# Peptides against a protein of PDB entry 8OXM, part 255

Target 1, 371 residues: chain A of PDB entry 8OXM
Amino acid sequence: FKAEFRLAGGVNLPKIIDCVGSDGKERRQLVKGRDDLRQDAVMQQVFQMCNTLLQRNTETRKRKLTICTYKVVPLSQRSGVLEWCTGTVPIGEFLVNNEDGAHKRYRPNDFSAFQCQKKMMEVQKKSFEEKYEVFMDVCQNFQPVFRYFCMEKFLDPAIWFEKRLAYTRSVATSSIVGYILGLGDRHVQNILINEQSAELVHIDLGVAFEQGKILPTPETVPFRLTRDIVDGMGITGVEGVFRRCCEKTMEVMRNSQETLLTIVEVLLYDPLFDWTMNPLKALYLQQRPEDETELHPTLNADDQECKRNLSDIDQSFNKVAERVLMRLQEKLKGVEEGTVLSVGGQVNLLIQQAIDPKNLSRLFPGWKAWV

## One batch from the design tools (peptide; made by RFdiffusion4, then SolubleMPNN)

Design b2_p24_2_s3 (from b2_p24_2, 13 letters changed)
Fold by OpenDDE base, seed 3:
Structure b2_p24_2_s3 (fold): chain B 371 residues (1-371), chain A 24 residues (1-24)
Amino acid sequence: as target 1 above (371 residues)
Amino acid sequence: SIEENLKKLAEKRYKEMLERFLSE
């Protein structure tokens, strides 16, 4: 191990440690100190399976539709080593870094990222109408800049076009796969971009199977399709390549219903896979400034006692698992709000839900829906 | 303790959220 470490961005301040392997190769490792890396490891296996399904289908294979995966080595229930994706950056670090973020560089007269966050935090306990009004004001004064990522990294126009296409395909694949798996907590620090491939790497997979709905502020979008995410696609936005790649991904997922259900069922009933939301995790993900003053950092998450009022929780667990499986089956049949939709209809509904400023304004301010 | 009250509040909030999730 090298003695030097860097802090990655995010609430948990994960440590990037450079490890020299026995092979003499330096490997950057992300050490998360509090997150159950077993969840990330299991979800990486599910992503590898989704990739196998996507590679078997001729249309998705031709489009090179894949969700990026990384190696997870869990060391304990609460510690492990993520293979840091060398040459990736959090999209939040590129967009809204305090010193030299793209918003500050390209839009110096817009609201700062801090001003936007402050405005949305001030209305956090307000009505949905007040949240929407403030969100629209923030959005008007914080214009998208993520188009500049590919323009800065890829100076050759032909390379730039291919990389923008790779980005758009990566967003589409990860959005649909993420929706099917109910992947939540898609804030700007949990999505990395590869500086060479322009593909996205989703990290921190601890909120899955729609458990983001079991938060104090429930998640209201199926995936992250915010204005900067769309701006990275260029002038076509969500139309054309993105929509077609979503439809082709959804078609493969729906045609693989039996396989996906069988695997998710095994995972939901695996006693080693703690996928359920819990009170402490919910509090941790959506800490309010008021709650921080009373939460001494000495909440040793080691209080196993909160685990064992379990008898009423066991009946609840089976009901939650059954509900998750039922909802997964509905998604894979194209059942949305009690209506059976075509692949195109379902993808259209999901895109509309993800870009709706009413849904975006209701998200927890820490999710940064204006970015 | 303050911690016990926070735990009880977190448990209550979680139960309400869980009931909502199961009723959707």
Scores: peptide ipSAE 0.340, ipTM 0.844, DockQ to the pose 0.053; fails the geometry check
Fold by OpenDDE base, seed 4:
Structure b2_p24_2_s3 (fold): chain B 371 residues (1-371), chain A 24 residues (1-24)
Amino acid sequence: as target 1 above (371 residues)
Amino acid sequence: SIEENLKKLAEKRYKEMLERFLSE
């Protein structure tokens, strides 16, 4: 281990540690000290399985549709070593870094990321109408810039086009797989982009199986498809390549219904896999500035007492697990709002839900739905 | 304590959201 560590972006400030392997090669390792890396490890296995399904299908294989995975070595329930995705940057760091973020560089006269966050936090307890109005004002004065990521990294036009295509495919695959697994909206610091491949890597998979709907501010989008995410696709946006890749991914998922249900059922009832939302996790994920000032850093995560009075949770657990399985079965049948949709119809609905500024305006401001 | 009030508020919010999730 080198004595120097870097902070990775993200809510949990994971430490990047350079490790020398027994082979003498330096490998960057991400050390999470507070998160349940078992959830990340399990979700990586599920992603590998989804990738296997996608590679077996000719149409998804030809399109190279994969969700990027990383190696997770859980050391404990709350600690472990991730094989750090070398040559990745958090999308949030590229876009909204306070000093040299792409928004500041390309749109210096727009609102700062801080101004946007402040405006949205001020209306957090307000009506949906007030949230929508302020969100639209924020969006008007905070224009997307993520197109510049590929333009900065890939100067050759042919390479640039190929990498933009790789990005678009990665967003499509991760969006549909993420929807099926109920990952919901993702914080911009929990989405990494590979600076060489332009593919996305999703980290911190602590919200799955629609548990984002049990948060104090429930998720309102099936996946993160914010304006900057769309801007990275270039002029076609969600149309053409993205839509077709979503449809082809959804076709494979729906055709793999029995396999996916069986796997998710095993995972939901695995007593070692804590996928459920809990009050402390919900508070941590959606901590309000008001709650931060009152939470002294002395909330030692060791307060075992909160685990015991949750006897009422066991009856709730089975109901939540059943609900998750039923909803997964509906998704895999194309049942949305009680109606059976075609793959194209379902994908269209999901895209429309994900880009709807009414849905985006209702998200937790800490997750920066305007980015 | 402030921490106990925050825990109680978190528990209340979680219960309300769980009931909603189960009722949808």
Scores: peptide ipSAE 0.318, ipTM 0.834, DockQ to the pose 0.053; fails the geometry check
Fold by OpenDDE base, seed 2:
Structure b2_p24_2_s3 (fold): chain B 371 residues (1-371), chain A 24 residues (1-24)
Amino acid sequence: as target 1 above (371 residues)
Amino acid sequence: SIEENLKKLAEKRYKEMLERFLSE
């Protein structure tokens, strides 16, 4: 280990440590000290399996449809080393950094990211109608700018076009696989973009199997397809390449139903894989300003004691696991709201749900649905 | 303690959310 450490951006202030390997190569390692990196490690294995399924299919292989994975080395139940994705930046850091964010640079007369956050926090406890109205006002005064990421990084037009396609394919693949796995908490700090490949890297995989619905403000979208995410695709938006890549990914997932069900069933009943939402995790993910004043930093220490005293929640575990498996089977059959859909119909419904301002306005303000 | 009351409130809220999730 070098004596030098850097702080990565984000709420959890992960430590970047430069390590010299036994091969004499320097490797950057991200040390997270509070996140259950075991969940990330398991979900990376699931993503590798999904990538294997996608590589077996000729149509998805030709399109290079993959989820970007990173190596996770769990050191303890609460600590581990992530292989730092060198040359990645959180999309939130690029878009909504206070000083140099793309929104401030390209749209200096729009609302600040802070003003948008404040407006949405003020309506957090209000009606869905009031949330929708304020969300539409925020969206009108905070226009998307993520197109400029590829324009800043890739000056050659042919490279720019190729990277925009790589981005669009990465969004499509991760969106559909994320939906199948019920991946939640897709806020702008949990999605990194590779500055060289333009591919997305999803981090902090601690909300999976639709456990984002077991939050004080339940998740209302199948994946992140917000205005900036769409703007990064360029002029075609969700049409053309994105839609086709979603459909081809969904075809592979649906045709792999037995394999996916078997793997998820094993994972859901693995006693070492803590995928369930818990009260403290829910409170941590959706802290309200009212809750911050009462939360002493000591509550983060005794996650194990909270699990043991929730004997009533252990009785619900099997019911939750059964519900997750049933819903996964429905998704893989194309059953949405009691109706069997074609792959195109299912993908269309998911896109419409993900871009619906009514669904987006209902999300927790920390998710930043206007970005 | 305030901490025990917060824990109980978080547990109660979680039970209500879990019941909602299981009813959907």
Scores: peptide ipSAE 0.336, ipTM 0.828, DockQ to the pose 0.053; fails the geometry check
Fold by OpenDDE base, seed 5:
Structure b2_p24_2_s3 (fold): chain B 371 residues (1-371), chain A 24 residues (1-24)
Amino acid sequence: as target 1 above (371 residues)
Amino acid sequence: SIEENLKKLAEKRYKEMLERFLSE
């Protein structure tokens, strides 16, 4: 292990460690706490199952629709290492790094990432109308630049075009599977991009099964389809390749209903898989600046002895698990807002919900919906 | 303590959001 470590962005401040293997290859490894690693490991197994379903279907296999997975390696009873794909970067580091981020490089006259965050934090407790107005002002003065990622990394035009398609397919597959599994907390530090493949790697899978709706500021989008995410697809945006890949992924998910329900049911009732939101986790994920000044970092992880008042928690747990299973069944039937939609209708609704500036303006400022 | 008040506020907000999630 090198003596130097970098802090990855995000709430859990995971340590990135550079390791030289016995094969002489340098590998980046992420070190997280036990509980986060277990949740990530379970969700990686679910993604591997989804990839198996996608590979069995001829239309999704021809399109190479897959979710990028990573290996979780337990190191101890309290720690583990995520074996990262060498050559991944957080999309947030590329886009909004304070020193050399793509927004600063390509749009030097736009608002800084800090100015955008400050403006949205100032309206955090305001009406939805005030949040929408400030979000539109921020968006007007913070234009997307993620198209430049592929242009910087892939100088050959034919390779550039192929990698832009790989990116678009990766966004589509992860968006639909993420929606089916109710994956939340999709901020710009929890999404990596592979510098060689242009595929996305989703990390920090600790908000699943729509538990993002139980946050103090509930999640209002089915997946991350923000302006920079769309800009990376090129001039066609969400139309053509992205939409078709979403539809083909959704078709495979809906045709695999029984398998997906059975797997999720087993996971929801596994006493070793803590997927439920709790008050402390919700507070930790959505710390306000007012709360940060009062929360000294000395909330020792050991005071997680919130004595489970066992009786009230068990009844609430079963109701939440039943609600999650019911909503999963609805999604897999194409039931949205009490109506049965076609695959194309359902995918269209989800795209419209994800790009709606009214929904995006209501998100927690830490999610950075303007990026 | 300030920390106990923050925990109580977090618990209250969580209960309100949980009731909403179960009613949808």
Scores: peptide ipSAE 0.301, ipTM 0.827, DockQ to the pose 0.052

Design b2_p24_2_s4 (from b2_p24_2, 13 letters changed)
Fold by OpenDDE base, seed 4:
Structure b2_p24_2_s4 (fold): chain B 371 residues (1-371), chain A 24 residues (1-24)
Amino acid sequence: as target 1 above (371 residues)
Amino acid sequence: SEKENLEKLAAKQAKAMQEAFEAE
């Protein structure tokens, strides 16, 4: 290990450590200190299975539709080393972190990321109507800039076009796979972009199976498709390549229903895979940045053996697991709101839900739905 | 060790997923 570490941007202050492998290669390692890296490791395996399904299908293989995976090496129950994809940056770091964020560089007269967050936090406890109005004001004064990522990294127009397509395909694949697995909205620091491939890498997979819907501020979008995410696709936005790649990914997922149900069932009933949302995890995920300093001590409160009274916890757990499986089966059948949709109809509904300013305005302000 | 238990778990999960995937 080199003595130098960098803090990666993000809620969990992950440390990037340069490690020399036994093969003599330097590898950047992300050391997360409090994340359930077991959940990340499990979800990476699910993503690998989804990738295998996508590679078997000719239409998804031709489009190179894959969800990017990373190696997780658990070091403890709550810590481990992620094999950091060299040359990845959090989209939040590129967009809104530091004085050199793309929003400040390209839109210096827009609201600061802090002003946007403050405005949305002020309305957090208000009506949906008030949240919507303030969100629209924030959006008007905080225009998307993520198109500039590919423009800055890829100066050749042909390469730029190819990388923008790779980005769009990566967003589509991760959005649909993420929807099927119930990953929901993703914090901007938990989405990395590869500076060479323009593909997304999703990290910190601690919310799965729609557990984001039971947060104190429930998620209202099937996946992150915010204005900057869309802006990175270029002038066509969600239309054309993105939509078609979503449809082709959804087609493979729906045609792999039995496999996906079996895989998820095994995971849901794995006693070592803690996918269930707990109050402490919920508080941590929706903590205010101002409160981050106070909760650091209390999460070290003793592992008092909450003797899970086996019987009552098992019944509640089983009912939640059954509900997750039923909802997964509905998704894989194209059942949305009690109606069976075609792949195109389902994908259209999901896109509309994900881009709806009413849904975005209801999200937890800490997740920056205006970015 | 805790690491070895997590590695064994990950290997068991990977195997179960692979077997479920190969059964189709």
Scores: peptide ipSAE 0.012, ipTM 0.340, DockQ to the pose 0.022; fails the geometry check
Fold by OpenDDE base, seed 5:
Structure b2_p24_2_s4 (fold): chain B 371 residues (1-371), chain A 24 residues (1-24)
Amino acid sequence: as target 1 above (371 residues)
Amino acid sequence: SEKENLEKLAAKQAKAMQEAFEAE
């Protein structure tokens, strides 16, 4: 273990530790708290099951549709190490790094990442109309650059095209699987890209089963399909390969309804898997950069036993779990807003919801919907 | 310039994408 650690963007930052293995290879390791690692480990098992379903179908197997997974290694009763995928970078580090981010390099006359964040923070407590207007101004003066990731990494045109296709397929698979599981908190630091495969790795899986919708600023998109995410796909954007891969992934998920419901039911009632949103977690996820100075690090998570009667906690938990299962069943039947949709109709609705600037403008500024 | 080399690369890539999209 090297003595140096990097902090990866938040208060309980996963510490990136460089580890030398017994084989003499350096491996980056992500060190998280115990509870965060349990949530990530459970979601990795669900992703492995989804990958098994996708491999059984001939059309999804031919397209190599998979969600990238990583290993979770427990270090102690209070900490663990994620085997960080060697050769991954957060999309936020590539796009909006303060020193040399791709937006600054390729679009030096656009707004800085800081100016965009400041403008959206100033309107955070304003009307939806004011948020929309400022978001459109930010988007006009902050043009997408994520196409340059594959152009910098893959100089051969044939390799470049193959990697761009792998990226588009990875976005499609992770978007649909993430939607079915209700995965939230998809900010630019929680999505990594592999510098060799161009596939996405989703980390920090603690907001699941649509618990992002009960945050103080509710999540308004089914997955991250922002302008830079789309720019990485190329000239066709969300049309062609991305849409077809979403539809084929959704077909496999809908045809696996019984298996997915049974798995999620077991997980929702696992006493070791805390998937519920609590007020402290909600505050942590939507902290303002200005509020980071006043929150003394001495909020020890003392188990303030909120002495809600054990019976009222259990009844409230069971009602939330039942609602999650009902909503999962609706998604797997193609029920959206009380209407049964075809796979193509459901995927189209989800794409339209994810790219709608009205939905994007309502997100918490820390999610960086303009990136 | 590095920018002109990237623009030439982008034009070759755009052509290869169009040919591959017409073939699918």
Scores: peptide ipSAE 0.085, ipTM 0.735, DockQ to the pose 0.012
Fold by OpenDDE base, seed 1:
Formats: sequence, C-alpha cells, structure tokens
Structure b2_p24_2_s4 (fold): chain B 371 residues (1-371), chain A 24 residues (1-24)
Amino acid sequence: as target 1 above (371 residues)
Amino acid sequence: SEKENLEKLAAKQAKAMQEAFEAE
C-alpha cells in the first residue's frame, strides 16, 4: 500500500488507495469504511440480475441497455475494497470542482457552485414557495454545461454521437432500475462517468427501497434527472432515445415482476443486509455544516436503554419490509398514486416528476439539485 | 479561440446528430 491516499468523490468520502500487488502492478482501490460496502455488494448483485433480464429481451439487448457494475470485495464488516472503476470521474468533480470545474470554465460569469449552495442553504427552513423562487434564480444564473463532457472527450463527430447515445442509454437504464429499487436521488459525487464509454457507474448505494422518502428532508424525485444530467443527452434532452430506453427498460422490469419480487423479498429479510434507515445514517446523509459541531460528545450514551422489546422491533421491521414489497409490486404493475398506468404513462409521470423544478427545489440542498 | 473551436465542433456535432436522428 502506498502511504498516499486520495479522497474520491462521494458522500462517504471513500479513500482511493494505490495498492501495489505482489505481481508489482499498481491497482487503484476504493476503500470505504462502515457497513456501506455490504449494501453496495448486494445492490451490485441485483444490478447483475437486472442486466441478465435486460439481455434476455431482444429490444433491450439490441439497445445494449445495461447498468454498469463494479466488483465489491468486502474485507470485513466495516472495510472492503472496491475495484476502482479505472477511467471514471465523478460527474460532480467534472462539473463543480473548485479550481477547474466545467461550470467555472464555460460559464465564468454565472454563480459559483458555492454561491448556489449558500443561497439554497439560506432557504432550507423556508416555505416551498421561497425554496422554488430561490431555486429558479439559482438555475437562471447557473446554466447547464454537461454537454461539454462528451465534446471534450470525443473530438470525432461520429464517435461523439455514439458516446452521447451510450450516455443517454446508461442514464435511462439506471434511472428506471434505480426507481424500481427505490434508490431515489443520487448525489453528483456518487455518479461516476466512464471517460471511454460515457456510461454511468452508480456508487454508494446506501439509500434503497425508497428510504430517501423518510429522511429529514424527504426525496421528491424518483431518480436524478437534473439539468446537467439532461444537458449531457444533447439537444433532444429527455425526448427520443432517453424516453424510448426508459420505456423498454420498464417493460422488461414489469414483465419480470415475479422474479424481481422474489429477489427483493429474500434481500429484505436477509439479516446480514441492513437496508433500513437509522437516525445516524439519516444524519450523516443530510448533515448540515452547523450539525457537525454538536454531535461529537453525546455518542457515549449507554447501551442500556435500547432494550426495546425484541418483539416490537421485529414487528416494526416486518411492517416496513411488507410496505416495501407492496410498493415494489405497485411499481411493477404500473400503479402510481392509486392509478394503473401503461408503461409509456408511468415513464412519462416519472420523467415529469424528476425534472419538475418544484420537486427539485424541495430536495436537500447538500445534494445540489441545480447541478 | 478555444471557445470558437468548441462552438464549431458543437455545430458539426449537432448536424451529425440531426442526420443520425433522422436515420433511426
């Protein structure tokens, strides 16, 4: 192991460790701390199963619809090595890096990423109307630039077009599968883009099964489809290729209902897979700079009072698991807000929910919904 | 300028996209 580590992008600030193997090869490894690696490993297995379903269908196979997966090697309960996705960069690093981010390079007269975050943090406790007005002001003065990723990396027009299609297909597949699994909004540091394929890699899968809806600031979008994510698709935006790929992915998911329910049921009741939202995890995911100062001392509260009756904990867990399975079954039937929708109707509703500035303005400001 | 080269590249890419979108 080299003594030098770099922080990767991500909410959990995973450490990139350069490891020299016994074969003398340098391997970049992402080392995450805590139980997050088990959740990532389980979700990678679910993505592999979804990829198998997508490869069996002729329409999704022809479109090469896949979720990019990475190898998770758990070393312990609280440590593991991710095989680093060599040749990937966090979308957030490309867009809003302090020194050379694409917003600063292409839009030097726009608000800085820091100014945008400050404005949205100031209204965090305000009304939804005030949040919406400030979000619209931020969006007007922080214009999307993610189109320039493919333009910088792929100078040949034919290659550029192919890679932008690969990006759009990757966003579509990950958005629909992410919705089915309840991954919700994804922080821009937890979405990597491959600099060669233009495909997305989702990391830090610690929020699943709609547990983002029970956060102190609940999620209001089914997946991340922010202005920069859409700008990367080019002039058609969410129309054409993206919509068609979402519909074809949703068709495969809905037609695989029994298989997906059986898989998720096994995972929800796996005693080694803690998917439930706990207060410490919720606090960590939505920690404000103000909240860092107070929490240091009181974690020494005695282990004694958590003898809540084992029976009430098990009953509460079972009720949450049953609710997750019921909601998954509804999604796979196309039941949205008590109405059965067609695949096209369901996909349209999800896209409209994901791009609605009213929904985006209500997200936790730390997740940067304006990027 | 780098900006003008990127705008020319964007225009070529937009045209190639329109031609390919009409072909799908």
Scores: peptide ipSAE 0.019, ipTM 0.517, DockQ to the pose 0.012; fails the geometry check
Fold by OpenDDE base, seed 2:
Structure b2_p24_2_s4 (fold): chain B 371 residues (1-371), chain A 24 residues (1-24)
Amino acid sequence: as target 1 above (371 residues)
Amino acid sequence: SEKENLEKLAAKQAKAMQEAFEAE
């Protein structure tokens, strides 16, 4: 380990530690100091299994459909080493960095990222109608710019086209796999982009199995398919490559129903895999920037004496696990809103849900649905 | 060590998931 650590910019960002490997190569490692990295480690293993399924299928293999994975070494309940994806940047850092963000550079007359955040925070406790109106005003005055990522990084037109295709495939694969696993908290800091491959790396996998729906502000989209995410696909948007890659990924997932159910069942009943949403986690995920100062969780040791009868906790846990498995089975059968859909019908519904401004306007402002 | 216990745990989870994936 080098004695020098770089702070990844931001109060809650993990510490980057430069490690010299036994091979003499410097590797950046990310040390998360507060999050349960066991959840990230388990979800990376699930992603590896999904990748194996995608590699077995000829149509997904030909398209190189993979979800990007990283090595997670959990060190404690509250700390671990992530292999930092060298040459990745949070999409939020590229898009909405205060000084040099792509929105400010390419759209200097649009609302600032701060103005957009402020407007959406002002309506956070308002009606869905008021949230929708303000979201539409924000969207009108904050136009997408993520197309410029590939244009800045890949100057050769043939390379640019290939990388834009890799990006679109990565969004499709991660969106469908993420939907099947019920991944939440897909804000712009939890999605990294590889500056060399243009592939997405999803981090902070602490909201899974649709536990985002039980947050104080429920998640209303199946995955992140916001205007900047779509703009990164270029002129075709969600049509063509993205849709076809979603359909082919969903086809593999549905045809692997038994495997996926068995894997998820093992995980849900693993006493070491804390996938359940708790009030402290919910508060942490949806805290206001203003509230960050006061909640030092003085976890006084004494609140362990909520002796909820072990039986009642176990019964409540088992009922939640059963509901998760039932909902996973429905997704893998193409059951949406009580109707059995074809792969194309299901993928179409998910795309429509993910791009619907009404759904996007209802999200927690920290999710930045206008980006 | 706590690290070795967590590495053993992660390896046990990985093995259980792999066995579940190979059983189909």
Scores: peptide ipSAE 0.030, ipTM 0.383, DockQ to the pose 0.022

